# Designs tried in a protein design run: peptides against a protein of PDB entry 2AUS. Part 7

Target 1, 323 residues: chain A of PDB entry 2AUS
Amino acid sequence: ADIKREVIVKDDKAETNPKWGFPPDKRPIELHIQYGVINLDKPPGPTSHEVVAWIKRILNLEKAGHGGTLDPKVSGVLPVALERATRVVQALLPAGKEYVALMHLHGDVPEDKIRAVMKEFEGEIIQRPPLRSAVKRRLRTRKVYYIEILEIDGRDVLFRVGVEAGTYIRSLIHHIGLALGVGAHMAELRRTRSGPFKEDETLVTLHDLVDYYHFWKEDGIEEYIRKAIQPMEKAVEHLPKIWIKDSAVAAVAHGANLTVPGIVKLNAGIKKGDLVAIMTLKDELVALGKAMMSTQEMIERSKGIAVDVEKVFMPRDWYPKLW

## One batch from the design tools (peptide; aimed at target 1 H214 E218)

Design b1_p9_5_s4 (made by RFdiffusion4, then SolubleMPNN; from b1_p9_5, 4 letters changed)
Fold by OpenDDE base, seed 2:
Structure b1_p9_5_s4 (fold): chain B 323 residues (1-323), chain A 9 residues (1-9)
Amino acid sequence: as target 1 above (323 residues)
Amino acid sequence: REELYKLID
């Protein structure tokens, strides 16, 4: 998520009209909620789906969705996309995750051996999805990006782990226990990161949301609920971006594919088939789509479909039709 | 508010 992407400017003279659209920092509170994502601290106990249902009740919402399931017993970072932003979870589902886990060993193992064996689990691992997963139970490779041992206390091992989306930490701990020769189980798990969402000042509880909504509706104080909800653009910070001309925005907002002449600037390293975010020059999310060209092809070509638009977020009336 | 607190506890 923290990989800074180079920005290539294709049209350095492109300007944007300040009267068009609603930049993330300029949305009225009602509109901010309609295009919002909550960085929720999910409590242990409820399912991720129950928590989404509670948020809908608390905030009087018609629809919401979460950016990747946490098991009932697992706490921590659960992005919840609201209303018009609900489908932005498509950007979050494939994003990397970080966890802090407590592993309990079923026998005594020297600390040097624990450290050595856990280091061998950095990289590619083979996993089978658990029975309770909606994911097809096929063996699959997953990346473990890093393992950081935080503390070893006898048979208890506290560690931080960065993983590819859909890596099962419970299964990782089981395999570590087998490699140590004594067996192990997952005692506790907390998710500390989901793509661009992490443990920071934006992390809020369900109780915070109850209070902040009350302060807004009963006391007329919108500041707390405004801060508790992130703009949907936060949910695409980790994606490669393409910024488009004002004249292209309304067409894309109507579901037209992005053509090469509409591009003002773009990130380096886009490949054909990548999920990309189409942005205005005011950093408003217009749509998500599939890249039909590489970055290089989008620079070199004068025409053609650059992005197959899969999901529009921006309303059709924020920018004028200029065709 | 109190009803919502009881629901999420």
Scores: peptide ipSAE 0.115, ipTM 0.858, DockQ to the pose 0.851
OpenDDE base, seeds 1, 3, 4, 5: peptide ipSAE 0.103, 0.081, 0.108, 0.078; ipTM 0.853, 0.845, 0.855, 0.840

Design b1_p9_6 (made by RFdiffusion4)
Pose (drawn by RFdiffusion4):
Structure b1_p9_6 (pose): chain A 309 residues (1-127, 142-323), chain P 9 residues (1-9)
Amino acid sequence: ADIKREVIVKDDKAETNPKWGFPPDKRPIELHIQYGVINLDKPPGPTSHEVVAWIKRILNLEKAGHGGTLDPKVSGVLPVALERATRVVQALLPAGKEYVALMHLHGDVPEDKIRAVMKEFEGEIIQRKVYYIEILEIDGRDVLFRVGVEAGTYIRSLIHHIGLALGVGAHMAELRRTRSGPFKEDETLVTLHDLVDYYHFWKEDGIEEYIRKAIQPMEKAVEHLPKIWIKDSAVAAVAHGANLTVPGIVKLNAGIKKGDLVAIMTLKDELVALGKAMMSTQEMIERSKGIAVDVEKVFMPRDWYPKLW
Amino acid sequence: SLVRYEDLF
């Protein structure tokens, strides 16, 4: 997921006018929240659905959604997209996820076999692909390990299968998600407590600084997604419901294939929309016309890059 | 009124 993509510039002269839109990190606080995402450290106990409901109450929001469900007893990274950026969590499906898990073996197994068997579970699995498994600690029947997986991978099922392969059986004692696409345990990871307090600092004390840092621009959700940057003049057509045509492309990532999920970005690096690539990168460079992206969801409001009559 | 953290429970 976190492979740095090469950027290919097709129109080296394209410029963006600062009058239109906003750099993503410079939105007025209200707009920042309307188009924001929270990198939330989900506590054990509540369901992911319940956590989102609490967040909607805390922030007095109309709409919110999470990216990748965590079970009630699972803690860790739970991206929660807000308001107008709610559907941006779609961008996380192609990006991977990482967990730290505690596996309790129902029988004694030599460490040698445990490491050897765990390694064999990398690659593909049926229940999804397991990118990597790193054993952190093996203390008796307790195995602590870090695992990177494709989205929708059930870790409980993976541990169960490891138990079968070892014949002794296995139980997942605990699980914490450490990565969900671009969201990880860094300075943006916040708790529900921080979110409530920072919201009070803003609405009661008039200080927006803390609630601002606790909420990320929605563009964070597409950090690991192939991107196509378009001209200012092309943003309006897309913001108004048209698919993206090739003439509007300024630069794009290498490696885009037909059918790939892509992010359409302004030259300010704001998220305009998510869509499916109808052409490859090379085709987008060589061709002068045609639909480059079948737009699935528009995020940018019509007001930022207006059509003027 | 604004929500307090204790109100979530």

Design b1_p9_6_s1 (made by RFdiffusion4, then SolubleMPNN)
Fold by OpenDDE base, seed 2:
Structure b1_p9_6_s1 (fold): chain B 323 residues (1-323), chain A 9 residues (1-9)
Amino acid sequence: as target 1 above (323 residues)
Amino acid sequence: SLVRYEDLF
């Protein structure tokens, strides 16, 4: 999510009509909720599915979905996409994750050896998904981006870890314990990051949501519930983006594939097969799709399908049909 | 048992 992508401008004269669409900062509160994502602090105890069901009850919603399962005992960052934004979770599922973990060792190990062995687990590791996972139980590689030891107290090791999506921290700790020769287990786990969502001022509890919804419905104060819900565009910040002409927006919103002439600007480094976000010039999410060209091909070509549109988010009427 | 919301806090 921290990868800064260069923006290449293809059409420097492209303008946008301020009367069309609903920019993320200009949505009425009801529309903001319909296109919202909550950065939830998931409590320990409930499943991620139970928490989503409670949010639907609290906020009187028909639909919601989460950006990646946390185990019942695991707390912290759970992105919950609301209503019309529910399917934006497909952008969050493949995103990197960060955790703070407490590992308990089953024997005494010198601190220097703990530090040395844990450093060897940065990089590619082999994992098997747990029995309870819906994921096919094949051996697979996963990236550990970094391990930062925060504290060592005898047999207790507190550490921060950045990992590829679907890395099992419980399995990582088990393998660290085997490498140390004494064995280990995961005592505690908190997720501190899920792609663009982190522990910051946007992190809210289930209690906060109850109170903020009450302040809106009973007292007419929308400010708190507005701040507690992020625009769905937050959930695609970590994706490569393609910004399109106003004249292309309605076609894409109707499910047409994006063609090369519709592109105004785009991120560098898009490869064929990448998940990309199609944006308006007002930074509104139109659709998610699969890149059918590289960034270079989208610049050099005058025609062809740039993006195979997989999921439309924008309503068909926000922009006029200009075809 | 359905974990009640009240039983979480």
Scores: peptide ipSAE 0.017, ipTM 0.553, DockQ to the pose 0.121
OpenDDE base, seeds 1, 3, 4, 5: peptide ipSAE 0.008, 0.006, 0.006, 0.014; ipTM 0.531, 0.495, 0.467, 0.586

Design b1_p9_6_s2 (made by RFdiffusion4, then SolubleMPNN; from b1_p9_6 with R4K)
Fold by OpenDDE base, seed 2:
Parts: sequence; C-alpha cells; structure tokens
Structure b1_p9_6_s2 (fold): chain B 323 residues (1-323), chain A 9 residues (1-9)
Amino acid sequence: as target 1 above (323 residues)
Amino acid sequence: SLVKYEDLF
C-alpha cells in the first residue's frame, strides 16, 4: 500500500466536465454511505461475519462485506465495504497485512537467540492453513516482509509483523517456537493494517457507529457519520490505476471493456494479468478489471482491449453516453 | 456461546 507508483500521462489535454459524476469528497451523505468503506476496529470475541451483520443492522444496510477475515479472538483493522461498494473487498483480500502479536514461549531462551531466530523468519515461509480456514489445506509459500521485536519480557515476546495476505500468524509463532527448541503459542493478536487501512483517525468502533448514526438520524448531524465512512476509492489506493476520458466512462459503467483510446493517464509497472482500478479524471472508481496489456503496451498501441472489466461500481447515469 | 451484540457495550 505504501508503493508510490509513477503516473504516466498519455493525453495531457484531456479535460473533465465538473457537472458529471460524484467525486468522493462531494457525495451527498446517503450516496457516500452507498459507496462507503468503514475502517472498523473489530473487538475481540465476535467473528468477522457477526461484526458485518451488526454493522448492517446499526446502519440499516442491505449489503456489506469485509476485506479479510479476523479470527474471533483477534482485534483491530477490519475494512467493511458497504452496499454498492461491497464488491471492493476483491481489492483488499490480496493486500498485505500488518499485526502486533504476543508470543508466549514454553521455555527459557536467551534474548540474543530469540532475536537471531526471529530474523531468519523474514522472507519466504512454508505454511499449512489451519483446519478451521475456508482455504484448501495445501502447503503454500507466504512472504514475511518484516519482523520487528518491540519487547522481550522473559518468555513473552511482543512483535510487529508485515505479511502477505493469508499468512497465519498462529502458524508462524508455532514454527518460531519449534526453531527455538522450546515451543511457543500465540497469546494475543491485533491487526494494525489491511492494505491502505491502518490504525489512524479513520479507525472507528461499533459503539462509534451507533452514536454517529443516531446523531445523523435524530439530531440531523451528518458530520460524524460522514467522517466514520471512507469513500470506496480508499479501498483501491494500493492498486495500479488507469484514468480514462469522460467519453469512455459510461461505456465502462455499462460493462464494456476499456480500450486503449480511452486512456488519459496510467500508473507505471502494470503487467498483463494485474488487478487494476479504472478511475475517472475526478478520481472516482468506475470499475475493477484485469490488465490485458502492460503499461508499455497501453502507451505504444493505438487500439485493443487494455482492461477486461470484471466489477463495475459506478452507476450507468453518472456520465452521459457519448457514443 | 454466540457473542451477543449486548456483550460489545
């Protein structure tokens, strides 16, 4: 999510009509909720599915979905996509995750040995998914991006860990304990990051959502509920982007594939097969799709399918049909 | 036991 992607401009004269669409910062409150994502602080105890069901009840919603399961006992960052934005979780599921974990060792180990062995777990690890996971129980490689030891108190090790999506911290701690020769278990776990969502001023509780919804419905105060819900565009910040002409927006919103002439600007380093976000020149999310070309091919070619459109978000009427 | 909504507040 922290990867700054270079922006290559293909058409420097492309303008956008300010009367068309609804930029993320200018949506009426009802529309903002329909295209929203909550950065929820999931409490320990409930399942991620129970929490999503409660949000739907609190906010009177028909649909919602979460950006990656947290175990019942795990707290912290759970992105919850609302209503028309529900399918944006496709962008969040493959995103990197960060956790703070408390590991309890089953024997005494010198601190120098703890630090040395934990550093060896940075990089590629082999994991078997837990029995309780919805994932097929095949051995798989996962990346550990970093391990930062925060504190060591006897047998208790507090650490920060950045991992590839679907890395099991419980299994990582089990393997660290085996490598230390004494065994270990996960005492506590909190998720501090899920792609672009982190512990910041946008993190809200279920209690906050109850209060903020009440202030809106009973007192007419929209400010709190507006701040508690992020625009769906936040959920695609970590993806490579392609910005399109106003004349291409309605076609893509109708489910047409993006063709090369519709591109105004794009991120560098797009590869064939990448998940990409198709954006307006006002930074509105039109659709998610699969890149059918590299960035270089999208620059050099005059025609062809650039993106296979998989998930449309934008309504068909926000931009006029110009064909 | 199912965590009740009431147990969150």
Scores: peptide ipSAE 0.019, ipTM 0.631, DockQ to the pose 0.104
OpenDDE base, seeds 1, 3, 4, 5: peptide ipSAE 0.018, 0.016, 0.000, 0.016; ipTM 0.574, 0.604, 0.427, 0.583

Design b1_p9_6_s3 (made by RFdiffusion4, then SolubleMPNN; from b1_p9_6 with R4S)
Fold by OpenDDE base, seed 2:
Structure b1_p9_6_s3 (fold): chain B 323 residues (1-323), chain A 9 residues (1-9)
Amino acid sequence: as target 1 above (323 residues)
Amino acid sequence: SLVSYEDLF
């Protein structure tokens, strides 16, 4: 999520009509909820699916989905996409994750050896998915981006870890314990980050959501529930973006593929096959799609399919048909 | 025990 992406401008004269669309900051509260994502602090105990079901009950919603399963015992950052935004979770599933973990060692190990061995687990690791995973039990490589030891108290090791999506921290701790020669298990785990969602002022509990919904429905105070729900555009901040002309928006919102003439600006470093966010000039999410060209090809070519549109989010009527 | 909705509220 911290990848700074350069923005390349193709059309510096492209303007947008302020009367069209609903920018993330200008949505009426009902529309904001329909296109919302909650940065939920998942409590320990319930499954991620139970928590999503509770949010649907609390907020009187028909649909919601989460940005990546946390085990029942695991707390912390669970992005929950609401209603029309539900499908935006596909952008969050491949996103990097951060955790704080408590590892308990099954024997005494000198602190210097703990630090040395844990540093060797930065980089590529081979993992076997747990028995209860919906993922096929094939051996797979995963990246550990960093390990930061926070505290060592005898046999207890508190550490922060940044990992590729679908890295199992329980399995990592098991392998660290084997490498230390004494064995280890995961005592506690909290997820502190899921792509663009982290522990910040946007993190809310299920209790907060109950209270904030009550303040809106009973007292007419929308401020709290508005602040507790992020716009769906937050869930795509980490993706490479392509910004399109007003004249292209309605076509893409109808499910047409994005062609090169519709592009106003784009991020550098897009590769063929990348998941990209198609945005308006007002930073509204139109659709997610698969890049059919690199950034360079999108600059050099005058025609062709730039993005295969997979998931439309924007309603068909927010922008006029200009074709 | 699984945390029930009733145990949460």
Scores: peptide ipSAE 0.014, ipTM 0.579, DockQ to the pose 0.100
OpenDDE base, seeds 1, 3, 4, 5: peptide ipSAE 0.007, 0.000, 0.006, 0.005; ipTM 0.562, 0.428, 0.480, 0.427; seed 3 fails the geometry check

Design b1_p9_7 (made by RFdiffusion4; failed a check: a repeat of another design)
Pose (drawn by RFdiffusion4):
Structure b1_p9_7 (pose): chain A 309 residues (1-127, 142-323), chain P 9 residues (1-9)
Amino acid sequence: ADIKREVIVKDDKAETNPKWGFPPDKRPIELHIQYGVINLDKPPGPTSHEVVAWIKRILNLEKAGHGGTLDPKVSGVLPVALERATRVVQALLPAGKEYVALMHLHGDVPEDKIRAVMKEFEGEIIQRKVYYIEILEIDGRDVLFRVGVEAGTYIRSLIHHIGLALGVGAHMAELRRTRSGPFKEDETLVTLHDLVDYYHFWKEDGIEEYIRKAIQPMEKAVEHLPKIWIKDSAVAAVAHGANLTVPGIVKLNAGIKKGDLVAIMTLKDELVALGKAMMSTQEMIERSKGIAVDVEKVFMPRDWYPKLW
Amino acid sequence: REELHELIE
């Protein structure tokens, strides 16, 4: 997921006018929230659905959604997209996820076999692909390990299968997500308590600084997604519901294949929309016309890059 | 204020 993609510039002269839109990290606080995502450290106990409901109540929001469900007892990274950016969590499906898990073996097994068996579970699995498994600690029947997986991978099922492969059986004692695409345990990871308090600092004390840092621009959700940057003049057509045509492309990531989920970005690096690539990167460079991206969801409001009549 | 802290706790 976190492979740095090469950027290919097709139109080296394209410029963006600062009058239109906003750099993503410079939105007025209200707009920042309307188009924001929270990198939330979900506490054990509530369902992911319940956590989102609490967030909507805390931030007095109309809409919100999480990216990748965590079960009630699971803690960790839970991206919660807000308001207008609610559906941006779609961008996380192609990106992977990472967990730290505690596995309790129902029988005694030599460490040698445990490490050997765990390693064999990398690659593909049926219940999804397991990118990597790193054993952190093996204390008796308790195995602490870090695992990277494809989205939708049920870790409980993975541990159960490891138990079968060892014949002794296995139980997942606890699980914590450490990564969900570009969201990880860094300075942006916030708790529900921080969110409530920072919201009070803003609505009661008039200080927007803390609630601002607790909420990320929605563009964060597409950090690991292939991108196509378009001209200012092309943003309006897309923002108004048209698919993206090749003439509007300024630069793009290498490796884009037909059918790939892509993010359409302005030259300010704001998210305009998510869509499916109808052409490859090379075809987008060589061709002068045609639909480059079948737009599935538009995020940018029509007001930022307006059509003038 | 108390209601929100009670909500999440």

Design b1_p9_7_s1 (made by RFdiffusion4, then SolubleMPNN; from b1_p9_7, 4 letters changed)
Fold by OpenDDE base, seed 3:
Structure b1_p9_7_s1 (fold): chain B 323 residues (1-323), chain A 9 residues (1-9)
Amino acid sequence: as target 1 above (323 residues)
Amino acid sequence: MKELYELID
């Protein structure tokens, strides 16, 4: 999520009509909810699915989905995409995660050895997928971006860990325990980050959502519920972006693939096969799609399919058909 | 003990 991507401008004269679309900051409250994502503080106890079901009840929603399962005992950052934004969660699946974990060692180990061994787990690690994972039981590599030891109290090691999506912290702790020679288990876990969603002022509880919904429905105060819901565009902040002409928006919103002439600007470093966000010049999410070209090919070519559009989010009527 | 491998995605 922290990768600042260079923006390459392909058409510096491209303008956008301010009357078209609904920028994330200008959505009426009902529309904001329809295209919203909650940065939920998931409590320990319920499943991620139960929590999504509760949010649907609290907010009177037909649809919602979460951006990556947290186990019942695990608390913290659970992005929950609402209504028309529900499928934006697919952008969060490949996003890096951060956790604070408590590891309990099964024997006494000198602190210097704990620190040295845990540092060796920064980088690429080999994990076995759990038995219940839909992922084929093949050895897989995952990247540990960083390990920050917060506290060591005898056999208890509190640490922050940044990981590639689908890294199992329980398995990491097990392997650390093996490397220490004493064994270890995960005592506690909290997710502190899921891509662009983190522990910040946008983090809300289920209780907050109850209260904020009541304030809106009973008292007419929309401010709290508005702040509690992030625009769906938040869920794609970490993706490489392609910004398109107003004349291309309606076609993409109808499910047409993005062609090279429609591109105004794009992030550097897009590779063929990357998940990309197609944006308007007002930073509205039009669609997610698969890059069919690299950034360089999208610059050099005058024609061709740049993005295979997989999922449209924008309504078809926000921009006029200009074809 | 069936280790309930928690799907921490």
Scores: peptide ipSAE 0.015, ipTM 0.515, DockQ to the pose 0.029
OpenDDE base, seeds 1, 2, 4, 5: peptide ipSAE 0.014, 0.008, 0.007, 0.008; ipTM 0.496, 0.437, 0.479, 0.454

Design b1_p9_7_s2 (made by RFdiffusion4, then SolubleMPNN; from b1_p9_7 with H5Y E9S)
Fold by OpenDDE base, seed 2:
Structure b1_p9_7_s2 (fold): chain B 323 residues (1-323), chain A 9 residues (1-9)
Amino acid sequence: as target 1 above (323 residues)
Amino acid sequence: REELYELIS
């Protein structure tokens, strides 16, 4: 998520009308909620689905969705996309995750051996999804980006781990235990990151949401609920972006594919088939789509479909029809 | 508010 992508400018003279759209920082509170994502601190106990249902009840919402399931016993970062933003979870599901895990060993192992063996689990691992997962139970590879041992106390190993989406930490710990020769189990797990969402000042509890909604509805104080909800654009920060002309925004908002002439600037390194975010020059999310060209092709070509638009977020009336 | 606190606790 922290990879800064280079921005290539294709049209350095392109301007945006300040009267059109609603930049993420300029949305009225009701509109901010309609296009919001909560960085929820999920408590241990409830399912991710129960927590989403509770948020809908607390905030009086028709729909919401989460950016990647946490098991009932797992706490921490659960992005919850609200109302019109609900479908932005598509951007979060494939995003990398970070966890802090407590592994309990079933026998005594020298600390040097623990450190050596855990270091060997950085890289590609083979996993089988658990029975309770909706994912097909086929063997698959997953990336472990890093393992950082935080503390070793006898048979208890506290560690931070960065992983590819859909890596099962319980299965990783089981395999580490087998490699150590004594066996192991996952005692505790907390998710500390889900793509662009991390443990920071934006992390809020269910209790915070109850209080902040009450302060808004009963006391007329919107500040707390406004800060507790992130703009949906936060949920696409980790994606490659394409910024478009004001004249192209309404067409894309109506579900038209993005053509090459509509591009003002774009990130380097886009490949054909990548999930990309289509943005206005005010950094408003218009749509998610599939890149039909590389960055280089989008620069060199004068025409053609650059992005197959899959999911529109922007309302059709925020920008005028200029065609 | 109290009912919501009881629901989520």
Scores: peptide ipSAE 0.287, ipTM 0.908, DockQ to the pose 0.866
OpenDDE base, seeds 1, 3, 4, 5: peptide ipSAE 0.249, 0.269, 0.268, 0.248; ipTM 0.898, 0.904, 0.904, 0.898

Design b1_p9_7_s3 (made by RFdiffusion4, then SolubleMPNN; from b1_p9_7, 3 letters changed)
Fold by OpenDDE base, seed 4:
Structure b1_p9_7_s3 (fold): chain B 323 residues (1-323), chain A 9 residues (1-9)
Amino acid sequence: as target 1 above (323 residues)
Amino acid sequence: YEELYELID
């Protein structure tokens, strides 16, 4: 469920100058690309890195990065952040994932037993990272948020699964197979969600990108490429947000920490240490940072560092220096 | 069977 975060308003009189900045919906096409994220339908076969390299070639980009590796054989939602947005992927790496998986059972199991056992795998599971993962092979817990069985056809079980980042679906299927007593393997896997990116009208193929880039460059039609690229702000929709005064934007864009007086509104439930998105009143991403206060502290205090700014995205000149 | 490795970067 997209957790709707409550918005607490600290300054209800704060206005924004419409002449300053570039709201996500008002960026010229070149600027939109510079601050873009593609919701790519990764084909099976290539690595995520190869796909990123192809996107860079197709769109004539200097930089791009992906929002979490998909294995070569895995298809589906791969967010690819472009150019100046490249580092927004750090917000997507820890984001929850959804997959549709086809599990093949190695023996016959009654459907009722399949359903019952798979339901037991909702919640905390113990996993070992794969041998080839750069991660220390320690037992770790991961949360399975939900399992939805879509279809059972004999030994083939199609299911949707929502998981914490870094949950290995192959390992999950292996453990389900063990619990069923017959064994199982992952036959097919598709990622259907990576944080705010899902299978929807924004999902595009590499072929779409080739065509859309051609339509823009050769025919002067920017509409397709504009729709194929999401604003970088999409990549932070799942984060808690802090909205700041116009007068604070330039300072944060210069790498200054956000202080409490700069806050206009904020999400409820921010804890010290949380990754937060600093936004303008026009919902432009200024920076990512670490919360140095809770939401409550940011409301109650008159001064102090609210956010330690870790990564600036907004150019320094979009808003005037008002200090 | 190539273990599908989600490389957690």
Scores: peptide ipSAE 0.019, ipTM 0.623, DockQ to the pose 0.032
OpenDDE base, seeds 1, 2, 3, 5: peptide ipSAE 0.017, 0.018, 0.017, 0.019; ipTM 0.617, 0.614, 0.615, 0.621; seeds 2, 5 fail the geometry check

Design b1_p9_7_s4 (made by RFdiffusion4, then SolubleMPNN; from b1_p9_7, 3 letters changed)
Fold by OpenDDE base, seed 4:
Structure b1_p9_7_s4 (fold): chain B 323 residues (1-323), chain A 9 residues (1-9)
Amino acid sequence: as target 1 above (323 residues)
Amino acid sequence: RKELYELID
């Protein structure tokens, strides 16, 4: 769900200098790549790590990382964060996912029963992590946000499913099959969403990246590669945000914790311990950090550490030191 | 061997 977060303004008179920073829409192409995230359509076959290695080779990059493993056989939305944006993937790991799955039933089941039983799997489910998972094999709950049956063709059930991060669709299908009494297996799986990244006009293939890089390097046409790479700020759209004064940006970019006086506006509903994105007034990502206060505490208090800054993304020189 | 590919999100 695109949770619309209310924005609370603390300082309605706060202005930003247009000469400072590099807004996501105004980065030179080289800088855009350095702070980029690709919404990759991962092909079936390769591992997510192999795909990241190929992207690094194609785009001549030193660093890249992905926003959540897709199995070799699974296709679809794989966010790949580039260079200086590489660490933004940690914002994507806990993000909700959507899949389109093809479930094959091992017996004939009336369509009405399929629909009824699959509806019962919306909500909290109990899963056991797979054997090869680095996660301790403890029973855990996961949220199934929605199940939308797209098509039923005999024993083949095509459905869309929105899930909490780390929900195993293969295990879900197995349990649905058990509940139907005939058994089932996952025939096909595609990830259609990973947090803010979805199947849209920003989704690109490895082949697209080869061509677009060629057009840039050989033909001087940057438009295609520019569109194929999203600003790193897209990778934090799902997080609660805190917008800070220009005077606070350089300090946070140096790794200083955000203090309450630096806050201009913030999202409602921040709790202590939440992962938050610290933004400039030009919607540039400065840092990720842990909220040390609630939204209410950040409004009411005149001083104190609002955010424990864990990861800085912004260069130290984009904003002047105003202290 | 059904290689259980693990979606480790």
Scores: peptide ipSAE 0.017, ipTM 0.521, DockQ to the pose 0.033
OpenDDE base, seeds 1, 2, 3, 5: peptide ipSAE 0.009, 0.013, 0.013, 0.007; ipTM 0.555, 0.560, 0.441, 0.488

